Peptides against a protein of PDB entry 6TME. Designs and how they scored, part 7

Target 1, 324 residues: chain A of PDB entry 6TME
Amino acid sequence: NRLKRAYIALQAWKKAFYSDPFNTAANWVGPDVCSYKGVFCAPALDDPSVLVVAGIDLNHADIAGYLPPELGLLTDVALFHVNSNRFCGVIPKSLSKLTLMYEFDVSNNRFVGPFPTVALSWPSLKFLDIRYNDFEGKLPPEIFDKDLDAIFLNNNRFESTIPETIGKSTASVVTFAHNKFSGCIPKTIGQMKNLNEIVFIGNNLSGCLPNEIGSLNNVTVFDASSNGFVGSLPSTLSGLANVEQMDFSYNKFTGFVTDNICKLPKLSNFTFSYNFFNGEAQSCVPGSSQEKQFDDTSNCLQNRPNQKSAKECLPVVSRPVDCS
Target 2, 324 residues: chain A of PDB entry 6TME as posed
Amino acid sequence: NRLKRAYIALQAWKKAFYSDPFNTAANWVGPDVCSYKGVFCAPALDDPSVLVVAGIDLNHADIFGYLPPELGLLTDVALFHVNSNRFCGVIPKSLSKLTLMYEFDVSNNRFVGPFPTVALSWPSLKFLDIRYNDFEGKLPPEIFDKDLDAIFLNNNRFESTIPETIGKSTASVVTFAHNKFSGCIPKTIGQMKNLNEIVFIGNNLSGCLPNEIGSLNNVTVFDASSNGFVGSLPSTLSGLANVEQMDFSYNKFTGFVTDNICKLPKLSNFTFSYNFFNGEAQSCVPGSSQEKQFDDTSNCLQNRPNQKSAKECLPVVSRPVDCS

## One batch from the design tools (peptide; aimed at target 1 E197 I201 Q245)

Design b1_p9_7_s4 (made by RFdiffusion4, then SolubleMPNN; from b1_p9_7, 5 letters changed)
Fold by OpenDDE base, seed 1:
Structure b1_p9_7_s4 (fold): chain B 324 residues (1-324), chain A 9 residues (1-9)
Amino acid sequence: as target 1 above (324 residues)
Amino acid sequence: MSALELAKA
């Protein structure tokens, strides 16, 4: 019975393929769905004597098509990996029936529409990768209420603010990069207790960096480059005891880059180029350390190469933003 | 793969 439903779903999906350049679905014939390429069966959790479709892996198949609603019949699927294809349209709401969903990877496709809120219906979801698509609109706040290990949102069309619920996230890795997010980073960010890597690259984020970033003790990667951030770097960044990669380049930061930041014990790369910093500690100077790489290019620093002109600097540096 | 690598185009 369960495999019959899977057969219906998989045959509907095969019919939804516009192109299968590697003939991935060539063997998708007959009732033995467990023999289908990219289909993985396992004993059902509720009855080990019953074989069910537990996983789909069609990664890198370059398949053009869409996800038909019949995929909702794959009720035993816990792993759904279809990255690096050319699937288009929306994620079917019928996937809400896949209550065992654990890993959902639809990255590097042509999906459109709003955030796939069906992903929020999966109680056991741990991995969500929707990067490199055309998803748009607001990020639902509820995404951060999920007990996710990783959240990949980068390279989409998401807009509006980052939800304040971000502080509730238990994710170790979160990517916002290359979207249209705007507003400030929520102060609640400091509550992300398991965060190792966070990337904000290439958005429309603005305002001051929250001081609460300094509470992210486990962060190894913090990249806020290519935004509209203003003000000074928070002094609390000295609390980032495990940060290895830090990038604040291509913003509108001002003020002094302090010794306490550049002497962070695990810091290997710190890029603060293309801002309006008017001073830096000696420990921040590129070449000052053999163990650390710095980039101070295109700031308002005195006696440093490749800086902005006085004409470019004066209007900004003379009007520092007070973040206090 | 790091988040940084995944986020870079």
Scores: peptide ipSAE 0.105, ipTM 0.850, DockQ to the pose 0.855
OpenDDE base, seeds 2, 3, 4, 5: peptide ipSAE 0.124, 0.087, 0.113, 0.141; ipTM 0.860, 0.847, 0.861, 0.873; seeds 2, 4, 5 fail the geometry check

Design b1_p9_8 (made by RFdiffusion4)
Pose (drawn by RFdiffusion4):
Structure b1_p9_8 (pose): chain A 324 residues (1-324), chain P 9 residues (1-9)
Amino acid sequence: as target 2 above (324 residues)
Amino acid sequence: SAALDDAKS
């Protein structure tokens, strides 16, 4: 009995609810699971006459609990939204039985430990949001082999390198911000298809920017701020024909910011503050344009306000890194 | 820019 399996799964889950501030599971009684708050039923994909539990949405319920193995019984679920709860522990391996999983959002919870590799087992997965948890350790490179449209990893404790496989991703959006990733951005980044927005804010990345970044001609947001990148901006960045937001602030970049970048057509907000740039094109000057917003604070630029001192600048400016 | 706004929030 199909809905009985859903009943057992949801009752096993209610048992694990230690605190439900909004009494969200108050009506989770009896066998009519489709009437349970946050449970969404629909016709079976292969038979419109059969009723199935196809979605779970408890966004913003602030429920403290954990996900029991019995949730593996919800075999028809394709949508799972639990943003802003207090679900703790790990994602049960039994969730690999949810073979129709399409969008999985466990953002802003209390999940911990290694990357939830059960997500790699779902053949129809398109949206994966694990941001704002305590996931840690290495990132499974094979994540970028899945045909994910969106990958949100920001605000965890992931460590080590960006996988070389990143160029295989078909994602339109990827966030790595606020982890402990280290090393270089892989040269394969230029092979990412469909990429519109990529956020690296606040990691421990270094090395020079790969010239292959210039191949991302559909990118609208490229934010590499608050890392440790060195070298000059690659001249290939003129290929970012669609970039609208570009932020390289808080790095160790040196050299010249040219109009090759500052005059990009759709570029409206270009922040390169807190680096070691010793020259900039006139068109790159903040306050100079009514359409474009620039920020050059704390660089090594003559005749500009709030720059680094000459004392701090000469050692770094006179010793540029050979990107080789 | 929604992911960016979120990352900065």

Design b1_p9_8_s1 (made by RFdiffusion4, then SolubleMPNN; from b1_p9_8, 4 letters changed)
Fold by OpenDDE base, seed 5:
Structure b1_p9_8_s1 (fold): chain B 324 residues (1-324), chain A 9 residues (1-9)
Amino acid sequence: as target 1 above (324 residues)
Amino acid sequence: SSALEEALS
């Protein structure tokens, strides 16, 4: 009966296709759903003698359509990969019945509406990729209460502040890039014990960087470029012992870029261009190291090429934001 | 980096 339910779900989905340019669902005929292209069966966890639909992979199928509520009948699905399609509408709440959901990838589609809160109902979810969609509104704080390995939120329409619960996240990779997030980075960020890569690129984030960023000992990538951050770089950034890629470009930072930052032991690329820094250590100067790449373009630095004019610098540099 | 690649892809 599980395969019968799967058949109903998959046939409903096929009917929800507006376009299938590669004829991916051409063989989606008859009760043998395990033979369907992009449908993967496995022995059920509760009964190895029963075959169930355990995975969907329709990646790169360029299918236009929507996700019908009947997909909630796919109760044995643990892997749902439908990236790089043209699916539209909302993620059905009926997917709450997919209690085995482990990996959910709907990236690079045309989904709209608020954050798909149904993803929060999956107790075993480890991978969430909703990037390159049109999801909007607030990010629910509960997302970071999930035991996720990766959280991809980039290239959406999310707004409001980043939840304080971010510190509870166990994710190694988190992307916020290219949204409409605003406010400060929460101080709780330093509590992200497993964080390796975090990207804030191209939001409306502001305020001072929290000192607690320096507690992210395992971070290899930290990109906060293209925001509205102000003040000096936290001295605690010297604690980023494993950072390789660091980008603070296109902000409103002021102050002095220190040796303690530029001499970070694993640092390979450090971009701090397009700010209002008024000084840098010799170790931060582009070309000062063969092992490190720096970009100090368009700051308020003396005796450096491609800097802002005194007219542009003076109003900002003379009134530095105190982050203390 | 995976995160950077995902953000810029």
Scores: peptide ipSAE 0.061, ipTM 0.827, DockQ to the pose 0.891
OpenDDE base, seeds 1, 2, 3, 4: peptide ipSAE 0.055, 0.050, 0.055, 0.060; ipTM 0.825, 0.812, 0.814, 0.829

Design b1_p9_8_s2 (made by RFdiffusion4, then SolubleMPNN; from b1_p9_8, 3 letters changed)
Fold by OpenDDE base, seed 1:
Structure b1_p9_8_s2 (fold): chain B 324 residues (1-324), chain A 9 residues (1-9)
Amino acid sequence: as target 1 above (324 residues)
Amino acid sequence: SAALEEARS
C-alpha cells in the first residue's frame, strides 16, 4: 500500500514535468515504482518485509516542472536529491509528511518564495541544500536549531540579518554567499562547535567582525569577502589554528594586518585586497612565504604596488572605526 | 570558495 501511494505521487510528479530532455521518466510506467529511473527502494524501517521508496535521485536531469503536493505521499523518503533541474514554484508543505527526511537537495533549480519552512519540520534532517534558487525573505532562526551537518543557502535572494541562533548550529559547512543579508555577523558565531567552512561572500553585511570568530578552532575556510565590513581585523583571529583559506577582500576594513594573523600555522591563502588597510606585517607581504599566498592589492599600504591613491585612502584611513 | 563547490549525492 505504501508503494501504491508512491505510485500516485510519482505519477503526479511525472504529470508536473514540463520538459524531460533526457527522458528520465520514460520508464515511469506501471505500479513497479522501484524500477523507476531515479527511484530507489529499501526495506521499511518499521517492517523489513515491506519495500518502500526510500530515495529519489534526479540530479542533473534538467527536468522542467514543479513539485506537486502529491509528493507528500512519499512518506518513506529519506534521500531527496533533485539538483540541477529546472523545477519551479514552491516547495510543497505536504512534504512535512516525509518525517524520515535525511538529505534534502533541491539546489540549482528555479524555486521561489520564502524559505521552505517545511524543512524545519523534518526531525532527522542532516543535509540541506537549497542553493542556486530564488528563495527570498528572512532566514528563519530555527534553521540553526537543527542538528544539520551542512547548510547551503548561497545564491538566493535571502535578506535581513543573520540569525543569532547561528551559534547553536552544529553544521560543518554553512554558506550564505550571494544573497542580500545585512547587518552584523552575530557574536554567537564563536559558539559553532563543528564549523569547518563558512562563506559570507557577496552580501550586504556590515559592522565590525566579532571577536568571537577567533573561537572557531576547527574552521578551515572563512570567507567574508564582498561585503561592507568596517574596522580592524580582530586580534583574536590568531586563534584560527586550522584556517587554510581566509578572504576578507572587497570590504572597508582599516588598520594593520598583523603577524599573528599572517603566521597562522595552516594558512595557505589569505586575501585581504580591496580594503583600506594602512599597514601590514612583513609576513603578510605577497611573496614573503613559499607556503602561503597573500593578496594585498588595492589597500592603503605604503611601498606596495597596486594600492589606492592618497585621495581615496585619506578620507577613510583618517576616520578609523573603533570596534571596541 | 571551496565550500561553494561542495556537493553530496
Scores: peptide ipSAE 0.060, ipTM 0.841, DockQ to the pose 0.296
OpenDDE base, seeds 2, 3, 4, 5: peptide ipSAE 0.057, 0.055, 0.049, 0.052; ipTM 0.839, 0.831, 0.817, 0.823

Design b1_p9_8_s3 (made by RFdiffusion4, then SolubleMPNN; from b1_p9_8, 4 letters changed)
Fold by OpenDDE base, seed 3:
Structure b1_p9_8_s3 (fold): chain B 324 residues (1-324), chain A 9 residues (1-9)
Amino acid sequence: as target 1 above (324 residues)
Amino acid sequence: SSALEEARS
């Protein structure tokens, strides 16, 4: 009996709660699991006459506890949303039995350990949100082989390089922000044909930006701020026909910011402050347009306010990195 | 919320 298994799982989970400030699990009593708060039942896909637990929604419940292995008994769950809680520990390997998993949101918790590779075992997964946790280690390359619509990894402890397989991703939204990623952005990034938003904010990324970024014709948001990127901005950025928000601030970029970038047709905000740019086109000057907002603060620009001193600029500007 | 909003938080 599927509901009996669900009962065992949910009761085990209730026992794993250390704190339930909103008494969310107060009604988690008895065999009628479909009446449990945050538990949603639906007809089974293989037998519409049978009710199964198809979804969990405990968002914003502020529950402290952990995920017990008995959750693997919830084999019919397709939607698992438990964000904004205080769950700790690791994601149980037993969740591999949840083969119907479609949306997995454990964001804003206290999960630790390596990337939850159990998520890679779910063949139908479309949404993965593990942001605002304490996941660490390397990002498995296989994550980008999955047909995910969105990948939220920001605000964790992930390290090492971004996998080359990123180009295989069909995700429209990907966040890497506020981790410990290092190395270069893979050149394969240009192959992300469905990408709309990507953010690399606040990592330890370095090297030159790949020219292939210019191939991201669907991208509306591109933020690479607060890293260690060097060299000039790729001329191919002129190909970002749909970019609205672009941020390269707080890096070590050099060279000239061109008209072709600043005149992008959909560009609304372009921030390239806190770099070592030594020139900019007139179209890049803040205030030059009513429809576009620019920030050129703290560069090595002549005749502009709030720039770096010559002492700060000279050592970097005189040794430009050749990205060719 | 957008990815940008989440990342800048």
Scores: peptide ipSAE 0.141, ipTM 0.875, DockQ to the pose 0.790
OpenDDE base, seeds 1, 2, 4, 5: peptide ipSAE 0.107, 0.154, 0.075, 0.105; ipTM 0.852, 0.881, 0.844, 0.846; seed 2 fails the geometry check

Design b1_p9_8_s4 (made by RFdiffusion4, then SolubleMPNN; from b1_p9_8, 3 letters changed)
Fold by OpenDDE base, seed 5:
Structure b1_p9_8_s4 (fold): chain B 324 residues (1-324), chain A 9 residues (1-9)
Amino acid sequence: as target 1 above (324 residues)
Amino acid sequence: SSALDEALS
């Protein structure tokens, strides 16, 4: 019986709770698992006459504990939302049995270990949120082979390079922010046909920005701030016809910020502060537009306020990185 | 933006 298996799983999970401040699992008693708080039942896809556990929602329950392997018995679960808890440990490999998994949100917890590769085993996964955890190591290239709508990886401990497979992603939103990613942004990024928002904030990314970024015609948010990027901004950025928010601040960019970038038709905010830019078009000057906001603070610009000293600028500006 | 919100909050 499916509900019997669910009962075993949920009771095992309750036993794995170290703290339940809101007594969320207080009613997790007896065989009627469909009455459990945060447990949602629906007719089974294969037999509408059978009721199964189709979803878990324990968001914001502040539960401390871990995910026991018995959760693999919840084979009918398509929605698993347990964000904003204090769950620790690793994501159980037994969750591979949850073949209907559609949305997996374990964000804002205390999960550790490598990327939960079990998520890659779910054929129907569309939403993956693992942000605000302590996941570490390499991002598996296969993540971008999934037909995900959203990929939230921010605020973890991921390291190494961003996989070249990123270009295969169909996700509209991808967050890499606040990890330890290194290396260059892959040139394949331009192949992300559905990308609307991407953030690289606060990593160890370096090198030149790939020209292929300019192929991201549907991107509305592009934030590469707080990295180690060098060279000039690609001229192909003029192709970002839908970009609204763009941030290149806190890098090591050099060269001239062109009119073609600052006049992007939907650009609302463009921050390029804390770099080594030695010139900007008049259209890039803060206050030049009522519709656009610019920040050119702490560059090597002449006749602008709050710029770096000549002593700081000269060594960098005189030796620009050629990205060609 | 959702991505920024997710990254900052």
Scores: peptide ipSAE 0.037, ipTM 0.784, DockQ to the pose 0.851
OpenDDE base, seeds 1, 2, 3, 4: peptide ipSAE 0.024, 0.008, 0.023, 0.022; ipTM 0.707, 0.598, 0.680, 0.693

## One batch from the design tools (peptide; aimed at target 1 H178)

Design b1_p10_1 (made by RFdiffusion4)
Pose (drawn by RFdiffusion4):
Structure b1_p10_1 (pose): chain A 324 residues (1-324), chain P 10 residues (1-10)
Amino acid sequence: as target 2 above (324 residues)
Amino acid sequence: PPPPRPLPFP
């Protein structure tokens, strides 16, 4: 009995609810699971006459609990939204039985430990949001082999390198912000198809920017701020024909900012503050344009306000890194 | 310098 399996799974889950501030599971009684709050039924994909539990949505319920193995019985679920709860512990391996999983959002919870590799087992997975948890350790490179449209990893404790496999991703959006990733951005980044937004804010990345970034001609947001990148901005960045938001602030970049970048057509907000740039094109000057917003604070630029001192600048400015 | 710029919650 199909809905019985859903009943058992949801009752096993309610048992694990230690605190439910909004009494969200108050009506989770009896066998009519489709009437349970946050449970969403629909016709079976292969038979419109059969009723199935197809979605779970408890966004913003602030429930403290954990996900028991019995949730593996919800074999028809394709949508799982639990943003802003207090679900703790790990994602049960039994969730590999949810073979129709399409969108999985466990953002802003209390999950911990290694990357939830059960997500790699779902053949229809398109949206994966694990941001704002305590996941840590290495990132499974094979994640970028799945045909994910969206990958949100920000605000965890992930460590080590960006996988070389990133160029295989078909994602339109990828966030790595606020982890402890280290090393260089892979040269394969230029092979990412469909990429519109990529956010690296606040990691421990370094090395020079790969010239292959210039191949991302559909990118609208490229944010590499608050890392440790060195070298000059690659001249290939003129290929970012669609970039709207570009932020390189808080790095160790040196050299010139040219109009090759500052005059990009759709570029509206270009922040390169807190680096070691010693020259900039006139068109790159903040306050100079009514359409474009620039920020050059704390660089090594003559005749500009709030720059670094000459004392701090000359050691770094006179010793540029050979990107080789 | 200040801490890295935060991102909004969903």

Design b1_p10_1_s2 (made by RFdiffusion4, then SolubleMPNN; from b1_p10_1, 4 letters changed)
Fold by OpenDDE base, seed 3:
Structure b1_p10_1_s2 (fold): chain B 324 residues (1-324), chain A 10 residues (1-10)
Amino acid sequence: as target 1 above (324 residues)
Amino acid sequence: PPPPKSLPLK
């Protein structure tokens, strides 16, 4: 009975293909769905004598099409990997029936509409990759109440603020890059206990960086480049004992880049170019270390190459934003 | 066997 439901779902999906350049679904014929290319069967968790469709892998198949609602019949699927295709439309709400969903990768497709809230209904979800799509609107706060190992949201059309619930996330990797997020980074960010990598690149984020960033003791990558951040760098950034890659470039930061930041013990690359910094410690100067790379280009620094003109600097540097 | 975990896009 379960494989018959899977057959109905997979045949409906094959009919939803507009183009299959690699003939991936060419063998999707007949009732033996476990022989289908990219379909993986396993013993059912509730009955080891029953074979079920447990996984889909259609990664890199360049398939054009959509996800039909009949995919909700694949109730035993725990792994759904369909990245690097040309699937369009929305994620079907019928996927709420896939209660075993553990890894969901729909990245590098043409999906549209709001955040796929059906993903929030999966109790066992650990990996969510929706990057490189056209998802839009607000990020649901409830995403960070999920016990996810990674959250990939980059290269979409997400708008509004980052939810304050971010501090509840147990994810090691979170990407917000190349969206339309606005407002401040929430102060609750410092509560992210397992965070190793966080990327904010290329949004419309603004305001001061929260001091609570300095509580991210396990972070190895912190990229806030290409935003509208203002004020000085928080002195609490000296607490980033494991940061290796740090990027604040292409913002509106002011003030002095301190020795305590540039001497971070694991720091390998620190980019703070294209800001309005008016001073830096000697330890921040490019070429001052053999083990660390710095970029101070296009700031308001004295006696440094490739700086902004006094005409560009004076209006910003003379009116520093107080972040206290 | 189940499919491997998806790799990060480069």
Scores: peptide ipSAE 0.049, ipTM 0.798, DockQ to the pose 0.054
OpenDDE base, seeds 1, 2, 4, 5: peptide ipSAE 0.048, 0.044, 0.042, 0.046; ipTM 0.799, 0.791, 0.782, 0.790

Design b1_p10_1_s3 (made by RFdiffusion4, then SolubleMPNN; from b1_p10_1, 4 letters changed)
Fold by OpenDDE base, seed 3:
Order: sequence, then structure tokens, then C-alpha cells
Structure b1_p10_1_s3 (fold): chain B 324 residues (1-324), chain A 10 residues (1-10)
Amino acid sequence: as target 1 above (324 residues)
Amino acid sequence: RPPPKPLPLK
């Protein structure tokens, strides 16, 4: 029966625990898996008279161990939440058998290897959180073909370019922060229909910002800080009618920060510090508004405090990158 | 339903 398979899987997993500081699996004894701490049973979707393991929640258990292949026997699991543990190794390919997977959270662990492509095999997946791990290599372009509500990739070792398929994503939240992504932001970014928050912080991204960013009418958070972006800010950023938090700090931007950006109607915080901007509109000056916070620190602005020296500015400002 | 526990960006 399904519960017998679940028992085999859960006992194999318990054996894969190296440390259980809170004794979370202490009651993982005997065939009654539905009584196990962090195991949730529900009626099966195909037969309401059959009880199955439908969810796992081991969040914040500080468990050291690995995910054994026997977890593939948990074929009725739709919710798998194991964040804030010390699980290591790779995500088992045997999890492809978990065809009901809806939410997968393995964040804040010690997982390694390439992107867990098994997640792409789950037809009903809506939530994917793999942040704060050691996943590496290329991001599969197919991730953005999934109907995900959120994609959390931050604080990993992902490298290469951001796939152009990003424009196909229906996710409201996407995080790329603190990886090794390189190249330009794809122009297809403007095609993201439901985007509310996107974070690029602390990568090796470069080139000009695409004008198509201005098409992201629903974005409330746009953070591109701590990269290698060049050129002027796109004038099309005036289209960000709902942006509240915007950060372009710690880049190599040049040119003039315009009124059309600083007067965005929902803008509450705009940080453009640590660039090479050589001018700003009066509406961009810190302290010019009670409703908005600005940071213009460490640019090439005249008559502003805490700016770069002329020696630092001149080589960059005199050779602006043309993004046209 | 077990709720996800989001982690802040660092």
C-alpha cells in the first residue's frame, strides 16, 4: 500500500540523518507514518478512502544528512518543505516520481551540483525555492517555461547568462541575487506578465540595461545593484508606474538621472549610489522629498557631498558607453 | 498545509 511505501522512504531518510539536534525524527518509529513529526497525511486525490503522505515540513530542524533515493517512493507528496537544515549532496532524480509536487522548498541547506532538473519534470509545480545552497553551473532555460508563482535562486553558485526565456515567466517574484550570472539582462524581460519583484544583486551582469524594463508595469521591487552595468539609465524607466524600491547602486552607470525616474508615482526608495552619474534632476536630490528616499553617494555629481574625485570620474565620464 | 518560511536576502 502507499503508506507502506512511505514508511520505507521515511525510514531510509531517518537513516540518512547524521544529526538531528531537536530530535525531530525521534517519533519516526513504526508503521503509522501519519503520526511522524513533520509528516502530513491527507486523502488521496484518486481515492478519498485511502490516506497518503501528502506533505513534508521539516523547516528549521537543523538536520544534517542527505536525501536518499527512496524518497522517490513518496509519490503522493505535493508539499516538500525542508528549509533551514544541513542537508547535503544532490536532489535525487527519483523525485521525478512525485508528479503531484506543488511546492518545493529546499532553501538554506548544503545542496551541491547542477540545477536540480528533476524540478522541471513536475507538471504542477508552482513554488520553487532553492536559495542559499551551493547549486552551480548554468540555469536551464526551461525553468521559465514553468507556471511558477515564485523562483528563488539567490545565494548559489549559478553562472553563465540569464536565459532569454525569462520573458516567458509568469512568476511574481524572481531572485538571481548573489550568484555568478554574467552577460546582459535579456531584452525579453519586458515580456514578464506578472512580475512584482526582481532582484539581480551581486552578480557579474554587464552591458546596458534593456529599454524593455520600462514595460514592467507591475514591478514594485527592481534591484540591479552590485553588478557591472554601464551606460545611461533607460528613459523608458518612466513606465515603472508601481515601482516602490529601485536600486542601481554599485555599478558603472553614467549620464544624467532624470526627473521622469525620480518622480515615479509609487517610488519610495531609489538608490543610485556608487556609480559615475554626472548629473541629477532636483527631484533626485536626497532630502528633496518627504515621501521618497534617495541616495546619490559616490557618483560624479557636482556640488553634492561624498562624490568621487575628478581623477576617478574623468576617465569614465569622458568615455560614456552608448546604449543606443 | 505546512507553510513555507521565507528567508531574507543577505
Scores: peptide ipSAE 0.051, ipTM 0.803, DockQ to the pose 0.103
OpenDDE base, seeds 1, 2, 4, 5: peptide ipSAE 0.048, 0.048, 0.029, 0.047; ipTM 0.805, 0.801, 0.731, 0.803

Design b1_p10_1_s4 (made by RFdiffusion4, then SolubleMPNN; from b1_p10_1, 4 letters changed)
Fold by OpenDDE base, seed 2:
Structure b1_p10_1_s4 (fold): chain B 324 residues (1-324), chain A 10 residues (1-10)
Amino acid sequence: as target 1 above (324 residues)
Amino acid sequence: RPPPKSLPLP
């Protein structure tokens, strides 16, 4: 009996709650699991006459606890939304039995350990949100082999390089922000087909930006701020026909910011502050456009306010990194 | 009766 298995799982989970401030699980009593708050039943896909637990929504419940292995008994769950709680520990490997998993949101919790590789076992997964946790270690390359619509990894403890497999991703939104990623952005980035938004903010990324970024014709948001990038901006950035928000601030970029970048047709905000740029086109000057906002603060620009001193600029500007 | 998609967190 599927509902009996669900009862066992849900009762085990209730026992794993350390705190339930809103008494969310107060009605989790008795065999009628479909009446449980945050538990959603639907007809089974294989037999419409059978009612099964198809979804969990405990978002914003502030529950403290852990995910017990008995959750693996919820084999019919396709939607698992438990964001904005205080769940701790690791994601149970027993969740591999949830072969119908479609949306998995464990964001804004206290989960620890390596990337939850159990998520890679779900063949139909389309949405993965693990942001705002304490996940650590390497990002498995296989994540980008999944046909995901969105990949939210920001605000974790991930380390190492971004996998070359990123080019295989069909996701419209990918966030790497506020981790410990290092190395270069893979050249394969230009192969991403459906990318609209990509965020690299606040990592330890370095090297030159790959020219292949210019192939991202559908990108509307590109944020690479607060890293260690060097060299000039790729001339191929003129290919970003749909970019609206672009941020390269707080890096070590050098060279000239060109008209071809600042005149991008959909560009609304372009921030290139806190770098070592030694020149900019007139179209890049803040206030030069009514429809575009620019920030050139703290560069090595001549005849502009709020620039770095010559003492700070000369050692960097005189030794430009050749990205060619 | 499946729940809606999770909203973006701020």
Scores: peptide ipSAE 0.061, ipTM 0.832, DockQ to the pose 0.054
OpenDDE base, seeds 1, 3, 4, 5: peptide ipSAE 0.058, 0.055, 0.051, 0.053; ipTM 0.830, 0.814, 0.809, 0.816

Design b1_p10_2 (made by RFdiffusion4)
Pose (drawn by RFdiffusion4):
Structure b1_p10_2 (pose): chain A 324 residues (1-324), chain P 10 residues (1-10)
Amino acid sequence: as target 2 above (324 residues)
Amino acid sequence: LPVKSLPLPS
């Protein structure tokens, strides 16, 4: 009995609810699971006459609990939204039985430990949001082999390198912000298809920017701020024909900011503050344009306000890194 | 030095 399996799974889950501030599971009684709050039924994909539990949505319920193995019984679920709860512990391996999983959002919870590799087992997975948890350790490189449209990893404790496999991703949005990733951005980044937005804010990345970034001609947001990148901006960045938001602030970049970048057509907000740039094109000057927003604070630029001192600048400015 | 934050989903 199919809905009985859903009943057992949801009752096993209610038992694990330690605190439910909004009494969200108050009506989770009896066998009519489709009437349970946050449970969403629909016709079976292969038979419209059969009723199935196809979705779970408890966004913003602030429930403290954990996900028991019995949730593996919800074999028809394709949508799982539990943003802003207090669900703790790990994602049960039994969730590999949810073979129709399409969108999995466990953002802003209390999950911990290694990357939830059960997500790699779902053949129809398109949206994976694990941001704002305590996941840590290495990132499984094979995550970029899945045909994910969206990958939100920001605000965890992931470490080590960006996988070389990133160029295989078909994602339109990828976030790595606020982890402890280290090393260089892989040269394969130029092979990412469909990429519109990529956010690296606040990691421990370094090395020079790969010239292959310039191949991302559909990117609208490129944010590499608050890392440790060195070298000059690659001249290949003129290929970012669609970039609208570009933020390189808080790095160790040196050299010139040219109009090759500052005159990009759709570029509206270009922040390169807190680096070691010693020259900029006139078109790159903040306050100079009514359409474009620039920010050059704390660089090594003559005749500009709030720059670094000459004392701090000359050691770094006179020793540029050979990107080789 | 400060670091730029990202908004929580709403």

